# Ledger of designs, part 89: peptides against a protein of PDB entry 2AKA

Target 1, 299 residues: chain A of PDB entry 2AKA
Amino acid sequence: MEDLIPLVNRLQDAFSAIGQNADLDLPQIAVVGGQSAGKSSVLENFVGRDFLPRGSGIVTRRPLVLQLVNSTTEYAEFLHCKGKKFTDFEEVRLEIEAETDRVTGTNKGISPVPINLRVYSPHVLNLTLVDLPGMTKVPVGDQPPDIEFQIRDMLMQFVTKENCLILAVSPANSDLANSDALKIAKEVDPQGQRTIGVITKLDLMDEGTDARDVLENKLLPLRRGYIGVVNRSQKDIDGKKDITAALAAERKFFLSHPSYRHLADRMGTPYLQKVLNQQLTNHIRDTLPGLRNKLQSQL

## One batch from the design tools (peptide; made by RFdiffusion4, then SolubleMPNN)

Design b2_p17_2_s3 (from b2_p17_2, 7 letters changed)
Fold by OpenDDE base, seed 5:
Structure b2_p17_2_s3 (fold): chain B 299 residues (1-299), chain A 17 residues (1-17)
Amino acid sequence: as target 1 above (299 residues)
Amino acid sequence: SEAELQAILEEIDRLNA
């Protein structure tokens, strides 16, 4: 049933066109995490291209429905500009920024109106993710003082839905007990049924410390478990380090690390992509009967 | 549109058959 994700993509596009995205409980994966948790890097690593806005503070300011589609060709398309194929991913980044600014203005405000981006690539598995604004405590620039609550409210529109899986992105170099991602996930998914944990920045942990217990699902257990990844450093991103090289370095990291080598086959960005593809596919299958009935009731 | 929804429903039915 490899066509299930594309089917849901069609639904997402259809509902986005009519502004009903917030009301329909579509099977989807929402990506949540604090600012600088590494969410954007994870998504870019899936595509193998730099295409997301970068910067300090809140970078994602609108929900980004990222639809990855395995294809023989590589290009991107936006729902808001149908017919235009982007082959330069810098132009994709610029379009995201422009479309965000068009709605939010230049004040770094947020909007709940999604941007729908489809990326065709031979290097991706079929996978749809909803990238959400990073949780923050401190407004930046001319953001409103209540920006934290605005972001939280936006996230809740997604993660409270029963058919929403949660990709909780947490940095390993911070106290996991204080992870914004895991806190919000625990709030809406107290039994850990819908949450997939991603642990970033494993390479930035202090010497003599590791996240083994977390990755082995022993510390804060989730039914769907944890996957560790190693993203490019900010220096590497600024220096335009090749993502392919970074993925190779990630593999080497897990294989060579004394605390993680035994987990290496179940770690890293490629494995994460596979797991998410499988989990989303299965989740769609499980929810499809209910979804069918809901759709029928709208006719 | 209703036509699009109908097409999706038909596809769901095909996948579930």
Scores: peptide ipSAE 0.261, ipTM 0.850, DockQ to the pose 0.617
Fold by OpenDDE base, seed 3:
Structure b2_p17_2_s3 (fold): chain B 299 residues (1-299), chain A 17 residues (1-17)
Amino acid sequence: as target 1 above (299 residues)
Amino acid sequence: SEAELQAILEEIDRLNA
């Protein structure tokens, strides 16, 4: 069963290489959220490395197919530069930026063409996520004035697919009812069957407020529920704060918080990773018969 | 390729059994 995710990874790579939009509707998890919702931090916390582009505004400008593979060794590989093993994750970041700029130019435009990145690590579970550009309403720099709609259209190419699970990332310190992530999820998944909620920035909520009702799935219920996480601050990221220390602090946060203590074992980045691994594996298993038939019809 | 697709199908069958 653990081989199901790697199997889909091979399919993702094959279709990406052909550049043909094969109407295969591969089982996958698309990560959606507003700008600064904490998507990149969640992904980096899974790997335990700083390797994603950083900055103000829209940082992710191409879909990033992030394939995490449990391995005895630690290195990264890109589909667009086969045979090159990256052991320095700073170089991984630079390659993402360079490959993004190669296609989009320097105007910070977007492209729907994915970057396929595989990370082998002893510290990860098998998990594939598609990181998508953050939703925005205001263009920054030299971005086109219709960037909001371009991003939306790009996201819709992924999240409208029946076999796409949606990881909706929302910050707790903003009005959840106005969450860009949950809005788009509700639009394409009105019954809440494909959406997993992630609540970030729980540590930044005003004193006397909490997201307990959300995390208990009582406010805006999703069939797959919500998982709260505490990411490093931007200052901590810029200062290269140790991710292991951050994960320990996250655990301590949930255990010590009166509103979340009872949920602590079902919160945090490690639990999120485990849940996503399980849900993706199960989802692949459920969709595999249909996928097989589609593949067979292409022969 | 056809060969690659066939190999994937065979692997799916193995994993689904």
Scores: peptide ipSAE 0.271, ipTM 0.854, DockQ to the pose 0.499
Fold by OpenDDE base, seed 4:
Structure b2_p17_2_s3 (fold): chain B 299 residues (1-299), chain A 17 residues (1-17)
Amino acid sequence: as target 1 above (299 residues)
Amino acid sequence: SEAELQAILEEIDRLNA
């Protein structure tokens, strides 16, 4: 069953080419979180490269279907420009920005039309994620005043689907009870069957506080549990701190922290990537019989 | 394309066999 994720990738590409049918419910993982929750950093940590747009306000403005493929080579390819191999991930970032602006214009608006990006790398497991715009309440620049609702509506197009798993990214240095990611997940998945919790910014919590109860799945229980991660700080990103070094620091953080040491083997970005690969693979397997019939009806 | 989708369906069937 090693080819299940690549199979779904082919489906995603095929449907993107003919126009997405709203009736198609592909097994996938949608990434949700508030602005600055750290979701983009999690994705970059999987790849080990800086390649996502950065900035203040709404950075992701179109769904990004990120297809990670384990390979001996390292390069990226967009569905909208097949045949072009990107080996410079700065060029990948620029292409995402350009393709976003092509559709949304210069007003920092949003579009529900996905960008499909495939990344081949020896540093990744096979994994497909849909990065969604960060939830916000405050429009910036010349964004429409209802941008909050536009984003929510876009997210709902994905997360309401039965076969959509939800990667809910929440910062630990904020009140988790008020997490935008966990709120939207609870709204569409009240029993917590489709939601995987990611807790970021554990290193930024006030001294003497911890998220142990959350990470142990005792406070806000999810069937699929929680995984804590430590991303690079904005200073580290600006300073071009190496992601490999950051991952080592993350491991050290969990091992050395009194509240998390006992959980260290079930925390961190590498473990998260492994879990997501397994979860997605199993989810595809479970949904494949029903998906087959739905696909047949599209012909 | 329809042809591509058909090929995917056939692949699903092979994986399920």
Scores: peptide ipSAE 0.282, ipTM 0.858, DockQ to the pose 0.644
Fold by OpenDDE base, seed 2:
Structure b2_p17_2_s3 (fold): chain B 299 residues (1-299), chain A 17 residues (1-17)
Amino acid sequence: as target 1 above (299 residues)
Amino acid sequence: SEAELQAILEEIDRLNA
């Protein structure tokens, strides 16, 4: 079972190389959420490194196929830069920005062409995620006035596929009933069969309020449930707060919070990573017979 | 390539055996 995710990674790379990304419904997890919902922070917390573009507005402007591979060594490599090993994750961030700008230009436009990034690390479980542009309603800079719909259309290319699981990232300090992530998930997965809910910014909720009902799967039920996480604040990120320290603080948060203490063992970034690894592995196993038949027909 | 797809199919079969 440990080889199933790497197997799908080989398929992803092969199809990306030939530009036929749309022809096969590969088992995958697409990450969706509004701008500033905390998607990038969740992904960086898995790796334990700062390596994704940051800023206001739309930072992810191309799909990022992030392939995490457990390894004795730590380095990153891009499919578009074969043979180059990145050990400085700031250089990884710069490469993502440069490669994004190369295709989209400097006008903050978007492109549906994926960036394939593989990260080898002793600190990760095998896990592949597709990070998608954050949903927005307001164009910034030189973005076209219909950028909202362009992003939506891009997301729909992934989340409408039957073998796509949806990691819906929503901030707790906003109205969850109006969550962009949960709305799009409900549109394409009305029975909540393919959606995993992630609730961020639990530490930023108003005093006297909590997301207990959501996390207990009682408010907006998903078959695959919800997992709460606490990311670094923007101040912490700017101040170069260590991710390891942030993960310890996250654990402490859940253990000490009156509303979440009883859920603490089923919350937090490490638990999320384990759940996603297991769910993706199981999902690949379940879809593999059908995928095999489709692949055979390509020969 | 067809060779790559064939190798993947063989790996799938190996994992399912």
Scores: peptide ipSAE 0.279, ipTM 0.855, DockQ to the pose 0.636

Design b2_p17_2_s4 (from b2_p17_2, 9 letters changed)
Fold by OpenDDE base, seed 2:
Structure b2_p17_2_s4 (fold): chain B 299 residues (1-299), chain A 17 residues (1-17)
Amino acid sequence: as target 1 above (299 residues)
Amino acid sequence: SQADLEAILQEIDELNA
């Protein structure tokens, strides 16, 4: 069963290459959240490398199909430039930016056309995520005035699919009741069956406040629950803090926090990665019979 | 391609056996 994720990866690549079969409901995890919610940071923490575009406003402007593959070697490959192995993850970042700009232009517009990135690493579990543009309400720069709705429409193309799990990323230092991620998840998954909650920025909460009730799944219950994580701060990123060191600090944070200590073994980026691997694997297993029949009908 | 799809279907069947 450990090969189920790679199998679906091959399907994703095949359908992406054909461009026409966007209608196949593949088992996948879509990552949703507001701008600056910490989505990209979570993904980088899985890889242990800085490789995603950074900046103000919407950074992710195309869906990024991120295929993590456990391997003895470390390198990245893009579907759009087959045969090129990237070992410098800064070059990976630059390629994402260049490929994004090639399709969207320089006006900070969005495109629904995915970028397919595969990362081989000894430090990852097999896991595929679709990083989606961050939800926004205010256009910036040359963005169209309806950018909010364009982003929403793009997200809906993924999250409305029955076989799509939703990784809803919400910052703890903002009102969870107003979380863009949880709002969109509730809209398409009102019973909370397909949604996994991620709570970021737990270290940025005001003194005397905590997200314990959320993390214990008592406030806004999801069947698949919530996992808290601590990403690098902007100061840490600017200071070039190593992700490995950040993961150690995250563990220390949960263990030392009075409100989270009892949850520490079910929190943090490594646990999240494990849970997502298991959830995706199980989800693929459950959907595989239906997928097989759909594929057969396309022959 | 159709051949690729057939190969994937076969692999699915093998995993389910």
Scores: peptide ipSAE 0.248, ipTM 0.831, DockQ to the pose 0.523; fails the geometry check
Fold by OpenDDE base, seed 4:
Structure b2_p17_2_s4 (fold): chain B 299 residues (1-299), chain A 17 residues (1-17)
Amino acid sequence: as target 1 above (299 residues)
Amino acid sequence: SQADLEAILQEIDELNA
């Protein structure tokens, strides 16, 4: 069972090298959410390093295939520069930015061509995620006025695939009924079979309010449920607060909060990582017979 | 690439066995 995710990683790398055939539906998890929903912070919390581009507006402008691999060593590798091991995660961030700009130019445009990044770490479970551009309604810089629709079309290329699970990231301090992530998930997965809900910014909710009903799967039911997380604040990120310390603070938050204490063992980033690893592994197992048949037919 | 795909197929078969 432990080898299923690495097997699919090899398939992803092979298809990325030859150009993705539109007919290939690989088992994967696509990460969707509005701008500033906390997607990048969730991914960085899995790795325990700051390595994703940050800034105002659209930060992720190409799909990022993030392959986490449990290892005794810690380093990163890009598919586009094989053989180079990155041990400084700031250099990883710079490489993502450089490779993005190489394809999209300086106009902050988007491209559907993925970047493939593999991270080896003793702190991760085997997990592959596809980070997608954040949904936005406001063009920035030299972006075309239809950038919202371009992003949506890009997301739809992933989330409409039957073997694609959807990690829908929504902030709790906004109206969840209007969540961009949950809206797109409901559009392509109306029965909530492929969607996992992540609720961020629980620590930023107004006093006297909570997301208990959502986290208990009572408000907007998903078959795969919801997991709440607490990311570092922008102040904490700017102050270079250690992710390990942030994870401890997250645990304390859930344990001490009157509305969430009873859910604390099924909340937080470490639990989310475990659930995603298990769900992806099971999903690969279920889809593998069909995938094998498709691969055989392409030979 | 074809050889790589064949190797992957063989690994799939080994995992299903």
Scores: peptide ipSAE 0.246, ipTM 0.833, DockQ to the pose 0.542; fails the geometry check
Fold by OpenDDE base, seed 5:
Structure b2_p17_2_s4 (fold): chain B 299 residues (1-299), chain A 17 residues (1-17)
Amino acid sequence: as target 1 above (299 residues)
Amino acid sequence: SQADLEAILQEIDELNA
C-alpha cells in the first residue's frame, strides 16, 4: 500500500505530459480556500521549507501538483525541467514564479495548466496535493475583472471529480459559515464525503472565542472531520521564522489552550500530514479498480 | 506514453495480485 501514492504520481506525470490532466479522474486531494486562508503555509509546513510564492492577492495562479515523497535525501524536481535537482528551496520558489509568469504573463492572470513539483525529503510522508488558486472577490493589478469566476471555474474542474478529495482550508478568525472553502465543498460534495476541513489561524481568534465545536465536527459535520493547525504569521514568514520552531509552537498552542488541549493529539500539521497520507492511500486503493479499467480502455 | 501506461497497468495488476 505504501507504493500507491507513487503509482498515482507516475500517472499524474504521464497525463500532465500529454495535457490530459483534467480528463482522467485520478485520485487526488485538491486544496481550496480563500486568499490568505493559510493554504501555502500548510503546504510549506509539510515540507519544512519556504518554497511557495508569497504576496498579496492571488499568489497561486496555476494549479500546483505537489508530490511529496519520503526519501533519504532532500531535493525538488519539476516535470517541466527534468533532470534538474533543486536543493535550494529559494530556487524552487523562483522557478515556480518564473514558470507561472512564462505561461500567464506578468498580468497576474491565471492558467489551468498545472505545474508538477516533486519534493523528496526525509521529513515528509508520501502525499500528493493539488494546490489551487485562492478564491477572491476583488481583482488586483491588471487581473481581469472576472478573475473570481475564472478561479471558480478552474477549481470546479478539479473538485467536481468523484475521485477528488477536497482539503478545505478556512481561517478560524473569520466566519466559518461564510468560508469560501466550505461553501465550494458543500456545493460539489453536499454529503461531506470527500471533504477534509482544515482550520487555520486558531491563534488569531478573539479572546474568549474558540473553534472547538468546529474541530469536534459538531457545527458543520464532515465525514472526514476537521484538523486545526497554527501557521506562522505573515510577520514570522517575512522574518524567516524557522518552520521547525513554528511546528513546536503549534504543538504548544494546542496543548496549552483550554479549549483544544483534549484534541491536541488530533491537531497540528504533523497529524494533518499523517491523516492525509492515510486517507489518500486508502482512497487510491478504493478507486484503483475503476482507474485500472479506465486506463485499459485508453490503450 | 502508451508504453508507460502499460507499465503502470502491470504495476497495478501486481499490486492487486
Scores: peptide ipSAE 0.244, ipTM 0.830, DockQ to the pose 0.499
Fold by OpenDDE base, seed 3:
Structure b2_p17_2_s4 (fold): chain B 299 residues (1-299), chain A 17 residues (1-17)
Amino acid sequence: as target 1 above (299 residues)
Amino acid sequence: SQADLEAILQEIDELNA
């Protein structure tokens, strides 16, 4: 059972190589959220490295299939440049940007063609995520006026699949009832069976407010529940605060907060990573018989 | 390739065994 995620990774790589990614309902976790919801920071916190493009507006412009693999060594590999090992994660960021621009051009357009990135690290659990472009309502710069719909259509290609779990990332300092992530999740998963809620920016909530009811799964119940996280602030990122220190600060935040202390052992990035690993493993196990039958029918 | 798919199916069967 310990090798289920690597097995699916091999399937993902094989199907990506033949261009048939769209036709197979592989067990996977799609990450959805509005712009600036904190998606990139969550993913970087899993790896413990800064490696994703940053900026205002739409940063992720292609789906990023992020395969995390626990290993004694630390390096990254792209499917589009086989044999090249990246040990500098700034170079990983630059490669994502370059490969994105190669396909989309300079107009900040989007493409549904995935980038496949595998990261080997002693600091990660085996976990595969598909990072999707952030939902937006307002075109910026040279973006086409219909960019909102283009992004939505791209997201729907992933999240409508029955074997797709949805990691819905929502900021706590915004009205959760209006969360773009939770809205799209509710549209395709009305019973809340495939959705995992992540609540970011808990440290940025207005004084006298908290997200306790959400985190206790009382406000907008999801079968798979909610996990709160605290990411580095933009100031911390600019100040080059390391992720290790940020994870310690996150733990301290939950332990010291009157509204969250009782939940602290079920909050934070390390717990989220563990839960996602377990849920993905179990999900693969549950879907594997059906997947096997589909694969056999193609032979 | 078909060979790759057969190999994956075999691995699935081994894991379920």
Scores: peptide ipSAE 0.244, ipTM 0.830, DockQ to the pose 0.505

Design b2_p17_3_s1 (from b2_p17_3, 9 letters changed)
Fold by OpenDDE base, seed 5:
Structure b2_p17_3_s1 (fold): chain B 299 residues (1-299), chain A 17 residues (1-17)
Amino acid sequence: as target 1 above (299 residues)
Amino acid sequence: SSILKEIEALIEELKAS
């Protein structure tokens, strides 16, 4: 069943090549969340490398189709520059920035045209995620005043699809009732059938408060539940704190926290990656018959 | 499975289009 994800990857590549990425409802996971919710950190933690653009405001400005592939070797490839293997992930970051700027310009604008990035690594499970721009309220720089709505419209192109799972990333140190991620998920998935909740910044909650009720799926229940993670702080990222060390600290956090210790085996980035791999695989399997029929009807 | 092989064939056809 693990081979189903690579199969869909080939479909994604094929559709991207012909400019029909949005036309077919491929099984996929779209990552949504407000700016600074911790989306980029989650993705980087999966890879174990710093490779995503960083900064204030809107960092992801094009959809990033991130295809993680378990392999004996570690390297990255972009669909837009076939044949080039990136082994330096700083170069991967630079390529994302360059390719983004090539299409959007330097005005911090957004484009709905995806970047397709495949990462081979012995440290990943097969997993494909579509990283989407962070939801925002306030334009920065020379962004258009309606940037909020442009982002929302872009997100809706993905999350409204029936075969799209939604990875809703929300910070615990903010009011979850006002989570942009959970709001958009509820709008397009009112029954909570396609949404997986990720709760970040659990380590930044005020003393005496916790997100136990959320993580136990008792506050805002989702069929697919919630997984808590602890990411590196911005200071740690700027200081180039090792991701391996951060993952160890994450494990320690859950094991030592009175409110989360009992959940520790169902929390953290490694568990999240496993769950996403399994859920995506199962989701692909369930959607394959319909996908076949749709593909055949378009030939 | 047969369905996977069909999908693979469809992928190839799509690429050739």
Scores: peptide ipSAE 0.100, ipTM 0.770, DockQ to the pose 0.712
Fold by OpenDDE base, seed 3:
Structure b2_p17_3_s1 (fold): chain B 299 residues (1-299), chain A 17 residues (1-17)
Amino acid sequence: as target 1 above (299 residues)
Amino acid sequence: SSILKEIEALIEELKAS
């Protein structure tokens, strides 16, 4: 069977080129979560490179359509600058920042216009994710006072689509009942059919507490379940700790933790990537007939 | 496979439009 994810990538590129991305409900995974929930770290761990903007407050200010493609070579390409191959992922980060600022200005505003980034790597599975701005309640710098609602409205443009899966990223060291990610997911997916839960910061939970019930899908059940991950700390990121070493530490964490050892084979970043690849592939297969019909009616 | 072929054709048509 033909790889379905690359096919949808071609559709995404084509629709972006003609400015019709808003009119098509393409099968995709939108990544949602509060600020500092660990979204960027999860994505960088898939690639094994530091390439996303960092900072306090709202870091992602435009949707980032991240297309991961398994390849023998390693490089990145932007849709807005076709023909330029990036092999330095610091330059990728700088290009994201520059392209963001080009549209939003320097006031830290947001724009719903996506940035399309494709990353070829031998270290990734085929996977497409839409990274969305982190939900916040407090404007920073020159941001407008209604930035919370602007972000929410932007997210809703993606997550309300029937063919959009939702990767809800929640930190374990916060009350999950108040998770911004799970709240927005519940609003648009009340039956929990489209939502995949990711629990970050499991290593930062208070002593004597654990997220076992959540990870076992017993507390806030999702049809597609939950996957726990352990990201690098901000200190580790600033110290440029190797992602490969961090992934090994993540594996060790789950294996050695009394509450999680029995789940260890269904936890961690590599398992998450595998599950997302499989779920996206299956989701595309299920949605293709409907997508065909829509395309035929619009063309 | 039939659906994939149709989608591919639609992609090409979209690019040409």
Scores: peptide ipSAE 0.097, ipTM 0.766, DockQ to the pose 0.636
Fold by OpenDDE base, seed 4:
Structure b2_p17_3_s1 (fold): chain B 299 residues (1-299), chain A 17 residues (1-17)
Amino acid sequence: as target 1 above (299 residues)
Amino acid sequence: SSILKEIEALIEELKAS
């Protein structure tokens, strides 16, 4: 099978270098969710490293184009720092923060200008995701009072594109009917054709409750379905719990839970990564003819 | 395969622009 994801990565890099035309609709997956929904943890679980900014309030303040590439070696590269290989993922985190602050300043503002990060690892499948700022209603620091709408406007620039798949991340320990991720997805994808649901915090649900109906695609149906995951707790993150150990605990959670045991083989971070790789590959294949035509007309 | 070659060519043209 042809390596379609790396091909689109090259296209993304080229467009970033010359300034992307607003009319370009590259096949991609945008990650959306409320603050603290678990988006960053899902992405870090794919890589198996802690490398994303953490904190209270708005953490992601620029779009992060995260290009995962399966490789025998492990390192990261930024498009804005060509030729520099990062092997310490703490330095990757610091570079994201520094590059964000360079553009947005110290007021915790947002910018629509993407950061392009490529991660080579033997632990990943080929997969490109666009991590977007978490939706919030509460301004922090020197943020303008309309920051909620600025974030929404930024998200809309991505998720309204026809070739954009939407990874909607929602916590199970909150009312899913009020999920920011599912609301915005429903707004731009009312038929649920482009949306993949991720349900986090299944381990934090009240005793006697479960999200079985959602995970079985019976409550809020999406054509591409739902996948449940269990991320590290904040305590585990602060204690630097190993992600590999967390993934093992996630597997154990689904296998041992009475409500999820029958779904266990279609749940968890590794399964999510496989599904996203396959769906993105197929999506690229389907959109390539149209992409070619658009490129030929614009160049 | 043909479409991929075309896309690759377009990428190269884009870089040269």
Scores: peptide ipSAE 0.089, ipTM 0.760, DockQ to the pose 0.664
Fold by OpenDDE base, seed 2:
Structure b2_p17_3_s1 (fold): chain B 299 residues (1-299), chain A 17 residues (1-17)
Amino acid sequence: as target 1 above (299 residues)
Amino acid sequence: SSILKEIEALIEELKAS
């Protein structure tokens, strides 16, 4: 039998092709967070490539179903352009931008229609994530004045589903009590059963402050806990710092930090990827009986 | 119909899991 994640990927692709079964509650992980919370950077760190749109404001404007598949080869494929293998991840970025603009226009609007991207790589674990638009309060450019609510409504289409796990991404250098990610997660998952917390920007915290209590799951407890990560800074991105080097720096950060050293083996991007793979696999296993029954009823 | 057949096949695989 195939791994459970690839099996669900095939289901996702099949249902996406039909276009009509948006109501199917497939086991998945939705990534939520405010603008600039570091969601896209986390995903790029999993792949080890720069391939997501960059810019100010809302960069992700359509749901991105990112299917990571462990493979001996490295390439990407889009569901909307079958048969085309992308080996240049800059071209992947450009395709995401082009496909986004094709549907939303150039006004920085959003669309609930997913982009389905599969990445084959020897450097990834099998993992599927749905990257969602970053929550915002202030429209920019030609965005509609109600963009905040449009984004929220879009997110709710995913995170309200019982089989949806929530990867709540919050920056450490902002007030966690005001985290958009944790707020929306608490709204739809008040008992914290479906939410995994990710704390980014730990390296950008003020001297003498730390997120230890959060990472130890003592401040705002989630059943599935919190994982801290260190993404590349804007300076690192502008300087074209290699992601592999960034991952090494992340490890060094946790090991050398007095507040995090004891947690270092349960922190960082590689550990996060492992945990998400395990969580998703277990979640699929738990939901399979119900999923089978639902699928049979729709045939 | 090809997609439906694929879905049916996937359901059968799920039953075997």
Scores: peptide ipSAE 0.168, ipTM 0.809, DockQ to the pose 0.129

